# Designs tried in a protein design run: peptides against a protein of PDB entry 4Z63. Part 259

Target 1, 334 residues: chain A of PDB entry 4Z63
Amino acid sequence: LCLGMNDLTGNIPEDLFHLKRLNLLGIQENRLSGSLSREIRNLSSLVRLDVSWNLFSGEIPDVFDELPQLKFFLGQTNGFIGGIPKSLANSPSLNLLNLRNNSLSGRLMLNCTAMIALNSLDLGTNRFNGRLPENLPDCKRLKNVNLARNTFHGQVPESFKNFESLSYFSLSNSSLANISSALGILQHCKNLTTLVLTLNFHGEALPDDSSLHFEKLKVLVVANCRLTGSMPRWLSSSNELQLLDLSWNRLTGAIPSWIGDFKALFYLDLSNNSFTGEIPKSLTKLESLTSRNISVNEPSPDFPFFMKRNESARALQYNQIFGFPPTIELGHNN

## One batch from the design tools (peptide; made by RFdiffusion4, then SolubleMPNN)

Design b2_p25_7_s4 (from b2_p25_7, 17 letters changed)
Fold by OpenDDE base, seed 4:
Structure b2_p25_7_s4 (fold): chain B 334 residues (1-334), chain A 25 residues (1-25)
Amino acid sequence: as target 1 above (334 residues)
Amino acid sequence: SFAALKAERDARAFERTQDENVIYR
């Protein structure tokens, strides 16, 4: 049953919960309000639940143990409070959990040992606090993780060295500290292709440790951290690099010539730093900017990006990295 | 209008999420 993109108001009619054969309930993009009914438990055949873009409030009901076939739960852009319900945090059937842009709070806890099917987690823009959950790497299929805009004070857990399934990771704007430790840990994530760390590590030094290596890194975004240091030499070994944003830092020194050796690099932002010297001539030879055939069909993060012209500008939302215009931005340097 | 309320909802959602995965240009 798909009732999305209407102007429906009030609560879900109770009679809808009598539909025991219902595989898909989509009521997204409405004005539904109140608590999400516990009677969802009666939808024992439910595979997909989309309640996103509504006015739901209260706690998410702890009924997911009665939904053994549920693969997709989309609850983004609501007013949900409290934590992730225990039954949801233990769901063996769940592939995708999207609770982005809610008011969920407390410590983030997932029973990753039980969540054997979880491949995408979006908890961006919530009120989670405390430390990052050390057991996230136990979610053996977890590929896409957005934890941006929460308050995860401290460091990236050492256990994330074992996060082999991780491909797309955002910790943007989450009050993280110790970029050296974070990069030192995350380099062990062999499948990591997208790393977003914007608005963390305030005033720290970007490490130039030649022992750091991100073999499969395609997208690195570490903007607006006020990072000090120079262009990191370890990045030159990331031959698959497609997008680099180090803008709005305090990086110094020359832009190195190896920046033009990235065959797939189509988006470069080094603006609003303190770089000096000449623009590398190698940038004029970037194949991705000279050839029209950027392979648009590469896997991308499930989480959106927000492009802003400045800190006060209205962002443009991009659901795919390949939607970015080919760009070289070197402005506002010294 | 319902359209205006939707636009307001969408605007508020956008404002709250603009600082997730920011790329500056």
Scores: peptide ipSAE 0.477, ipTM 0.906, DockQ to the pose 0.829
Fold by OpenDDE base, seed 2:
Structure b2_p25_7_s4 (fold): chain B 334 residues (1-334), chain A 25 residues (1-25)
Amino acid sequence: as target 1 above (334 residues)
Amino acid sequence: SFAALKAERDARAFERTQDENVIYR
């Protein structure tokens, strides 16, 4: 049953929950309000539940143990409060959980040993607090993780060295500390292609440790952290780099010539730093900015990006990194 | 209109989420 993108108001009719053979319920992009009924438990054949972009409030009902076939739960852009229900946090069937842009709070807890099918987690823009869940790497299929715009005080857990499934990771604007530790841990994520750390690590030094290596890194975004230091030498070994944003930091020194050796680099923002010296001539030879069509049909993060012209500007939402125009931005340096 | 209400909802959602995964340009 697909009723998305209408002007439906009020509550879900109770009779809808009698549809025991229903595999897909999509009621997204409406004006449905009140609590999400616990009677969704009666939808025992449900594979996909999309309640996103509504006015739902209250706690998410703890009925997911009665939904053994549920693979997709989309609840983004609602008013949900409380935590992730225990039955949802233990769901062995769930592949995708999207609860982005809610008011969920407390400590983030998932039983990753039970969540054997979870491959995408979007909890961006919530009120989760405390530390990052140390057991997140136990979600052995978890590839896409957005935890941006929460309050995860402290450091990236050491256990994330074992996060082999991780490919797309955002911790942007989450009150994280110790960038050196974070990078030192996350370099062990052999499948990590996208790393977004914007608005963290305020005033820390960007590590220039030549022992750091991100083998498959394609997208690195570490903007507006007030980071000190220089262009990190370890980044030169990330030969697959496509997007680099280090803008709005306090980085100094020269822009190194190796920045032009990235054959796939189509977006470079080093603006609003304190870089000095000459612009490397190698940047004029970037293959991605020349007439060669680099096929940009690569898997991307499931979470959106927000492009802002400045800190006060209205953002533009980009659902795909490859939607960014080819860019070299070196403005507002010394 | 529904379009206006959707636009307002989308605007509010956007305002709440624009500090997520920010790229400055």
Scores: peptide ipSAE 0.479, ipTM 0.906, DockQ to the pose 0.864; fails the geometry check
Fold by OpenDDE base, seed 3:
Structure b2_p25_7_s4 (fold): chain B 334 residues (1-334), chain A 25 residues (1-25)
Amino acid sequence: as target 1 above (334 residues)
Amino acid sequence: SFAALKAERDARAFERTQDENVIYR
């Protein structure tokens, strides 16, 4: 049953929960309100539940043990409160959990040993607090993780060295500290292609440790951290780099010539730093900007990006990184 | 209008997510 993208209001009719053979329930992009009924437990054949972009409130019901076939739960952009229900945090069938842009709170806890099928987790823009869950790497299929805009004080856990499934990771605006430790840990994530760390590590030094290596890194976004230091030499070994944003930091020194050696680099923002010297001539020869059609069909993060012209500007949402126009921004360096 | 209320909802939802994965340009 697909009723998405309408102007439906009120609660879900209780009779809908009598549909025991229902595999797909999509009621997204409506004005449905109240609590999400516990009677969703009666939908025992449910594979996909999409309640996103509504006015739901209250706690998410703890009934996911009665939904053994549920692979996709989309609840983003609601007013849900409380934590992730225990049955949801233990779901062996769940492939994708999206609860982005809610009011979920408390400590983030997932039973990753039980969540054997979890591939995508989006919990961005919630009220989770405490430490990052050390057991996230135990989710052996977890590829896409958005934990942005929560209040995870402290450091990236050492256990994330073992996060081999991780490909797309955002921790942006989550009150994290110790960028040196974070990068030192995350370099061990062999499948990591996208790393977003914007609005963390306030006033720290960007490490220039030549031992750091990100083999498959395509997208690095570390903007608005007030980071000190220079362009890190370790980044020159990330030959697959496509997007680099280090804007709105306090980085100094010269822009190195090796920045123009990235054959796939189509988006570079080094603006609003304190870089000095000349613009490398190699930047004028970037193949991706001169001759290469950027493949829009490359795998991308499942989480959105928000492009802002300045700190106070209204952002534009981009669901795909490859939707960004080819860009070189070097402005506001003095 | 229902369209205006949806647009307002969508605008508010958008505003709440502006500082998630920011690319400055």
Scores: peptide ipSAE 0.434, ipTM 0.871, DockQ to the pose 0.809; fails the geometry check
Fold by OpenDDE base, seed 5:
Structure b2_p25_7_s4 (fold): chain B 334 residues (1-334), chain A 25 residues (1-25)
Amino acid sequence: as target 1 above (334 residues)
Amino acid sequence: SFAALKAERDARAFERTQDENVIYR
């Protein structure tokens, strides 16, 4: 049953929960309000539940043990409070959990040893606090992780060295400290292609350790951290780099010539830094900007990006990185 | 239209200035 993208108000009719053969319930993009009914437990055949973009409030009901076929739970952009229910945090069937842009709080706890099918987790823009969950790498299929805009004080856990499934990761604006430790840990994530660390590490030095290596890195976004230092030499080994944003930092020195050797680099933002010297001639010869149709069909993170012209500007949401226009931005380095 | 629904969704997404995964331009 798909009733999304309407102006439906009130709560879900109770009789809907008698549909024991229902595989898909989509009621997204409405004005549904109140608590999400516990009677969703009666939908024992449910594979997909989409309640996103509504006015739901209260705690998410702890009934996911009665939903053994549930693969997709979409609850983004609601008013949910409390934690992730125990039955949801232990779901062996769940592939995707999206609870972005809610009011969920407390310590983030997932039983990753039970969540054997989880491949995408979006908890961005919530009120989670404490430390990052050290057991997250035990989610052996977890590929996409957005934990942005929470309050995860401290450092990236050492256990994330073993996060082999991780491909797309955002920790942007999460009060993280120690960029050197974070990069030193995350370099061991052999499948990591997208890393977003914007609005963390305030005033730290960007490490220039030549021992750092990100083999499959395609997207690196570390904007607005007030980072000091220079263009990091270790980045030159990331031959698959497509997008680099280091804007709104305090980086100094020359822009190195190797920045033009990235054959797939279509988006470069080094603006609002303190770079000096000449613009490398190699940047004028970037193949991605002159001749190559960058395949728009490459795998991208499931979490959205928000483009802002400045800190006070209204953000534009982009669901795909490849939707960005080819860009070289070197402005405001005077 | 699907375009109008997308625009409304996008507008609702835009109303919350989300300092989440920000790219500055």
Scores: peptide ipSAE 0.422, ipTM 0.844, DockQ to the pose 0.504

Design b2_p25_8_s1 (from b2_p25_8, 12 letters changed)
Fold by OpenDDE base, seed 3:
Structure b2_p25_8_s1 (fold): chain B 334 residues (1-334), chain A 25 residues (1-25)
Amino acid sequence: as target 1 above (334 residues)
Amino acid sequence: SAEEEEQKKIIERLKSKATEEELNF
């Protein structure tokens, strides 16, 4: 049953929960309000539940043990409060959980040993606090993780060295500290293609450790951290780099010539730093900026990228990295 | 199919809307 993208108001009719053979319930993009009914437990054949973009409130009901076939739960952009229900945090069937842009709070706890099918987790823009869950690497299929805009004080856990499944990781604006430790840990994530660390590590030094290596790194976004230091030499070894944003930092020194050696680099933002010297002539030779046909064949993670072009401007969110026009921003480097 | 194109447009719209709300930095 797909009723998404309407102007439906009020609660879900209770009679809808009598549909025991229902595999897909999509009621997204409505004005549905109140609590999400516990009677969703009666939908025992449910594979996909989409309640996103509504006015739902209260706690998410703890009934996911009665939904043994549920693979997709989308609840983004609601007023949900409380934590992740225990049955949801233990779901062996769940592939994708999206609860972005809610009011969920407390410690983030997932039973990753039980969540054997989880491949995508979006919990961005919530009120989760405490530490990052050290057991996330135990989610052996977890590729895409958005934890942006939460209050995860402290450092990236050492256990994330073992996060081999991780391909996309956003921790933007999560009150994280110790960028040197974070990069030193995350370099061990051999499948990491996208790393977003914007609005963390305030006033720290960007490490220039030549031993750091990100083999498959395509997207690095570390904007608005007030980071000190220079363009990091270790980044020159990330030959697959497509997008680099280091804007709104306090980076100094010259822009190195090797920045133009990135054959796939179509987006570069180094704006609002303290870079000096000449613009490298190699930047004018970036093939990816001259050829509109960047066939980016990789499935862009369904996670938003934020680009803030102006301090007073709302960040621009791009859903797909490939939706960015070829761009070089070097403004405000004095 | 026409349904697949409509689903693609819906997914693109859902994607585009999801971007705007996170932008409240």
Scores: peptide ipSAE 0.016, ipTM 0.498, DockQ to the pose 0.298
Fold by OpenDDE base, seed 2:
Structure b2_p25_8_s1 (fold): chain B 334 residues (1-334), chain A 25 residues (1-25)
Amino acid sequence: as target 1 above (334 residues)
Amino acid sequence: SAEEEEQKKIIERLKSKATEEELNF
């Protein structure tokens, strides 16, 4: 049953929950309000539940043990409060959980040993607090993780060295500390292609450790951190780099010539730093900027990228502003 | 190309997600 993209109001009719053979319920992009009914438990054949973009409030009901076939739960852009229900946090069937842009709170806890099918997790823009869950690497299929715009005080857990499934990771604006530790840990994520760390690590030094290596890194965004240091030498080994944003930091020194050796680099933002010297001539030879025929296999980040145009501006989504055209931003340097 | 369509889908997915994040700033 697909009723998305309408002006439906009020609560879900209770009679809808008598549809025991229903595999797909999509009621997204409506004005549905009130609590999400516990009677969703009666939908024992449900594979996909999409309640996103509504006015739902209250706690998410703890009935996911009665939904043994549920693979997709989309609840983004609602007013949900409380935590992730225990039955949802233990779901062995769930592949995708999207609860972005809610009012979920408390410590984030998932039973990753039970969540054997989880491949995508979007919990961005919530009120989760405490530390990052150390057991996320136990979710052996988890590839896509958005935890941006929460309050995860402290460091990236050491256990994330074992996060081999991780491909897309956003922690933007999550009150993280110790960028050196974070990069030192996340370099062990051999499948990591997209890393977003914007609005963390305030005033720290960007590590220039030549031992750091990100083999498959395509997208690195570490903007608005007020980071000190220079362009990191370790980044030169990330030969698949497509997008680099280090804007709105306090980075100094020259822009190195090796930045022009990235054959796939189509977006470079080094703006609003303290870089000096000449613009490398190698940048004018970037194949992605000169050849229309370079198929940049863009990583499909499930998560938005954000930039600030100025200190007073809201973080604007890259895709709203630019759609990631071939871009070099070097403005507001010394 | 198929790649341009995939890029377009990536861009659209990213666009849809940031409209949601701007509402919370």
Scores: peptide ipSAE 0.015, ipTM 0.579, DockQ to the pose 0.229; fails the geometry check
Fold by OpenDDE base, seed 4:
Structure b2_p25_8_s1 (fold): chain B 334 residues (1-334), chain A 25 residues (1-25)
Amino acid sequence: as target 1 above (334 residues)
Amino acid sequence: SAEEEEQKKIIERLKSKATEEELNF
């Protein structure tokens, strides 16, 4: 049943929960309000639940143990409060959980040992606090992780060295500290293609450790951290780099010539730094900027990226990183 | 250009979505 993209108001009629053969309930993009009914438990055949973009409030009901076929739960952009229900945090069937842009709070706890099918997790823009869950790498299929705009103070857990499934990771604006440790850990994520760390590590030094290596890194966004240092030499080994944003830092020195050696680099933002010297002529040789046909045949992350072009501007939310126009931003350097 | 307009629309769509996320803080 798909009732999305209407002006439906009130609660879900209770009679809808009598539909025991219902595989898909999509009621997204409405004005549905109140609590999400516990009677969802009666939808024992449910594979997809989409309640996103509504006015739902209260706690998410702890009924996901009665939904053994549920693969997709989309609840983004609601007023949900509390934590992730225990049954949801233990769901062996769940592939995708999207609860972005809610008011969920407390410590993030997932039983990753039970969540054997989880491949995408979007919990961005919530009120989660404490540390990042050390057991996230136990979610053996978890590829896409958005935890941005929470309060995960402290460091990236050492356990994330073992996060082999991790491909897309956003931690933007999550009060993280120790960029050197974070990069030193995350370099071990052999499948990591997208890393977004914007609005963390306030005033730290960007490490220039030549031992750092991100083999499959395509997207690096570390904007608005007030980072000190220079363009990191270790980044030159990330031959697949497509997007680099280091804007709104305090980076100094010259822009290195190797920045133009990235064959796939179509977006470069080094603006609002303290770079000096000449613009590398190698930037004029970026094939991606000269050829219209960047066939980016890569799976887009299930979560948006955020970039802020000025201090007063709202962050730009990019649904698909590959939808960027070819761009070189070098403005506001010294 | 049409490409610049499409880029502008992408950027605007991106701005609008980011706006909705920031308004809930």
Scores: peptide ipSAE 0.009, ipTM 0.536, DockQ to the pose 0.094; fails the geometry check
Fold by OpenDDE base, seed 5:
Structure b2_p25_8_s1 (fold): chain B 334 residues (1-334), chain A 25 residues (1-25)
Amino acid sequence: as target 1 above (334 residues)
Amino acid sequence: SAEEEEQKKIIERLKSKATEEELNF
């Protein structure tokens, strides 16, 4: 049943929950309000539930143990409160969980040993607090993780050295500390292609440790951190780099010539730093700026990038890397 | 307002992405 993109109001009719053979319920992009009914438990054949972009409120019902076929739960942009229900946090069938832009709170807890199918997790823009869950690497299929715009105090857990499935990771604006530890841990994520750490690590030094290596890194965004130091030498080994944003930091020294050796680099923002010297001539030879066919054959990250062009502005959301024009921003240096 | 237009663009992009997530899964 697909009823998305209408002006439907009120709550879901209780009679809808009698549809025991229903595989797909899509009611996204409406004005549905009230609590999400516990009677969703009666939809025992449900594979996909999309309630996103509504006015739902209250706690998410703890009925996901009665939904053994549920693969997709989309609840982004609602008024949900409380935590992730225990049955949802233990779902062995769930592939994708999107609860971005809600009012979920408390400690983030997932039973990753039970969540054997989870591949995408978007919990961005919530009120989760405490520490990052140390057991996320136990979610052996988890590739895409957006935890941005929560309040995860402290450091990236050391257990994330074992996060081999991790491909896309956003922790933007999550009150994280110790960038040296974070990068030292996350370099062990052999499948990590996208890393977004904007609005963390306030006033720390960007590490220039040549032992750091991100083999498959395509996207690095570490903007608005007030980071000190220089362009890090370890980044020169990330030959697949497509997007680099280090804007709104306190980085100094010269822009190194190796920045122009990145054949796939189509977006570079080094603006609002304290870089000195000449613009590298190698930047004028970037094939990505001259060729219209950036064959971006790789799947876009399942979470939006938040870029701030101004500290006072709301972060612009970019859902896909492909939506970026070829850009070099070097403004407001010196 | 300029903020509302920016929110609309964010919304439209999120819609487009939700649709792409629907096609890929």
Scores: peptide ipSAE 0.014, ipTM 0.501, DockQ to the pose 0.044

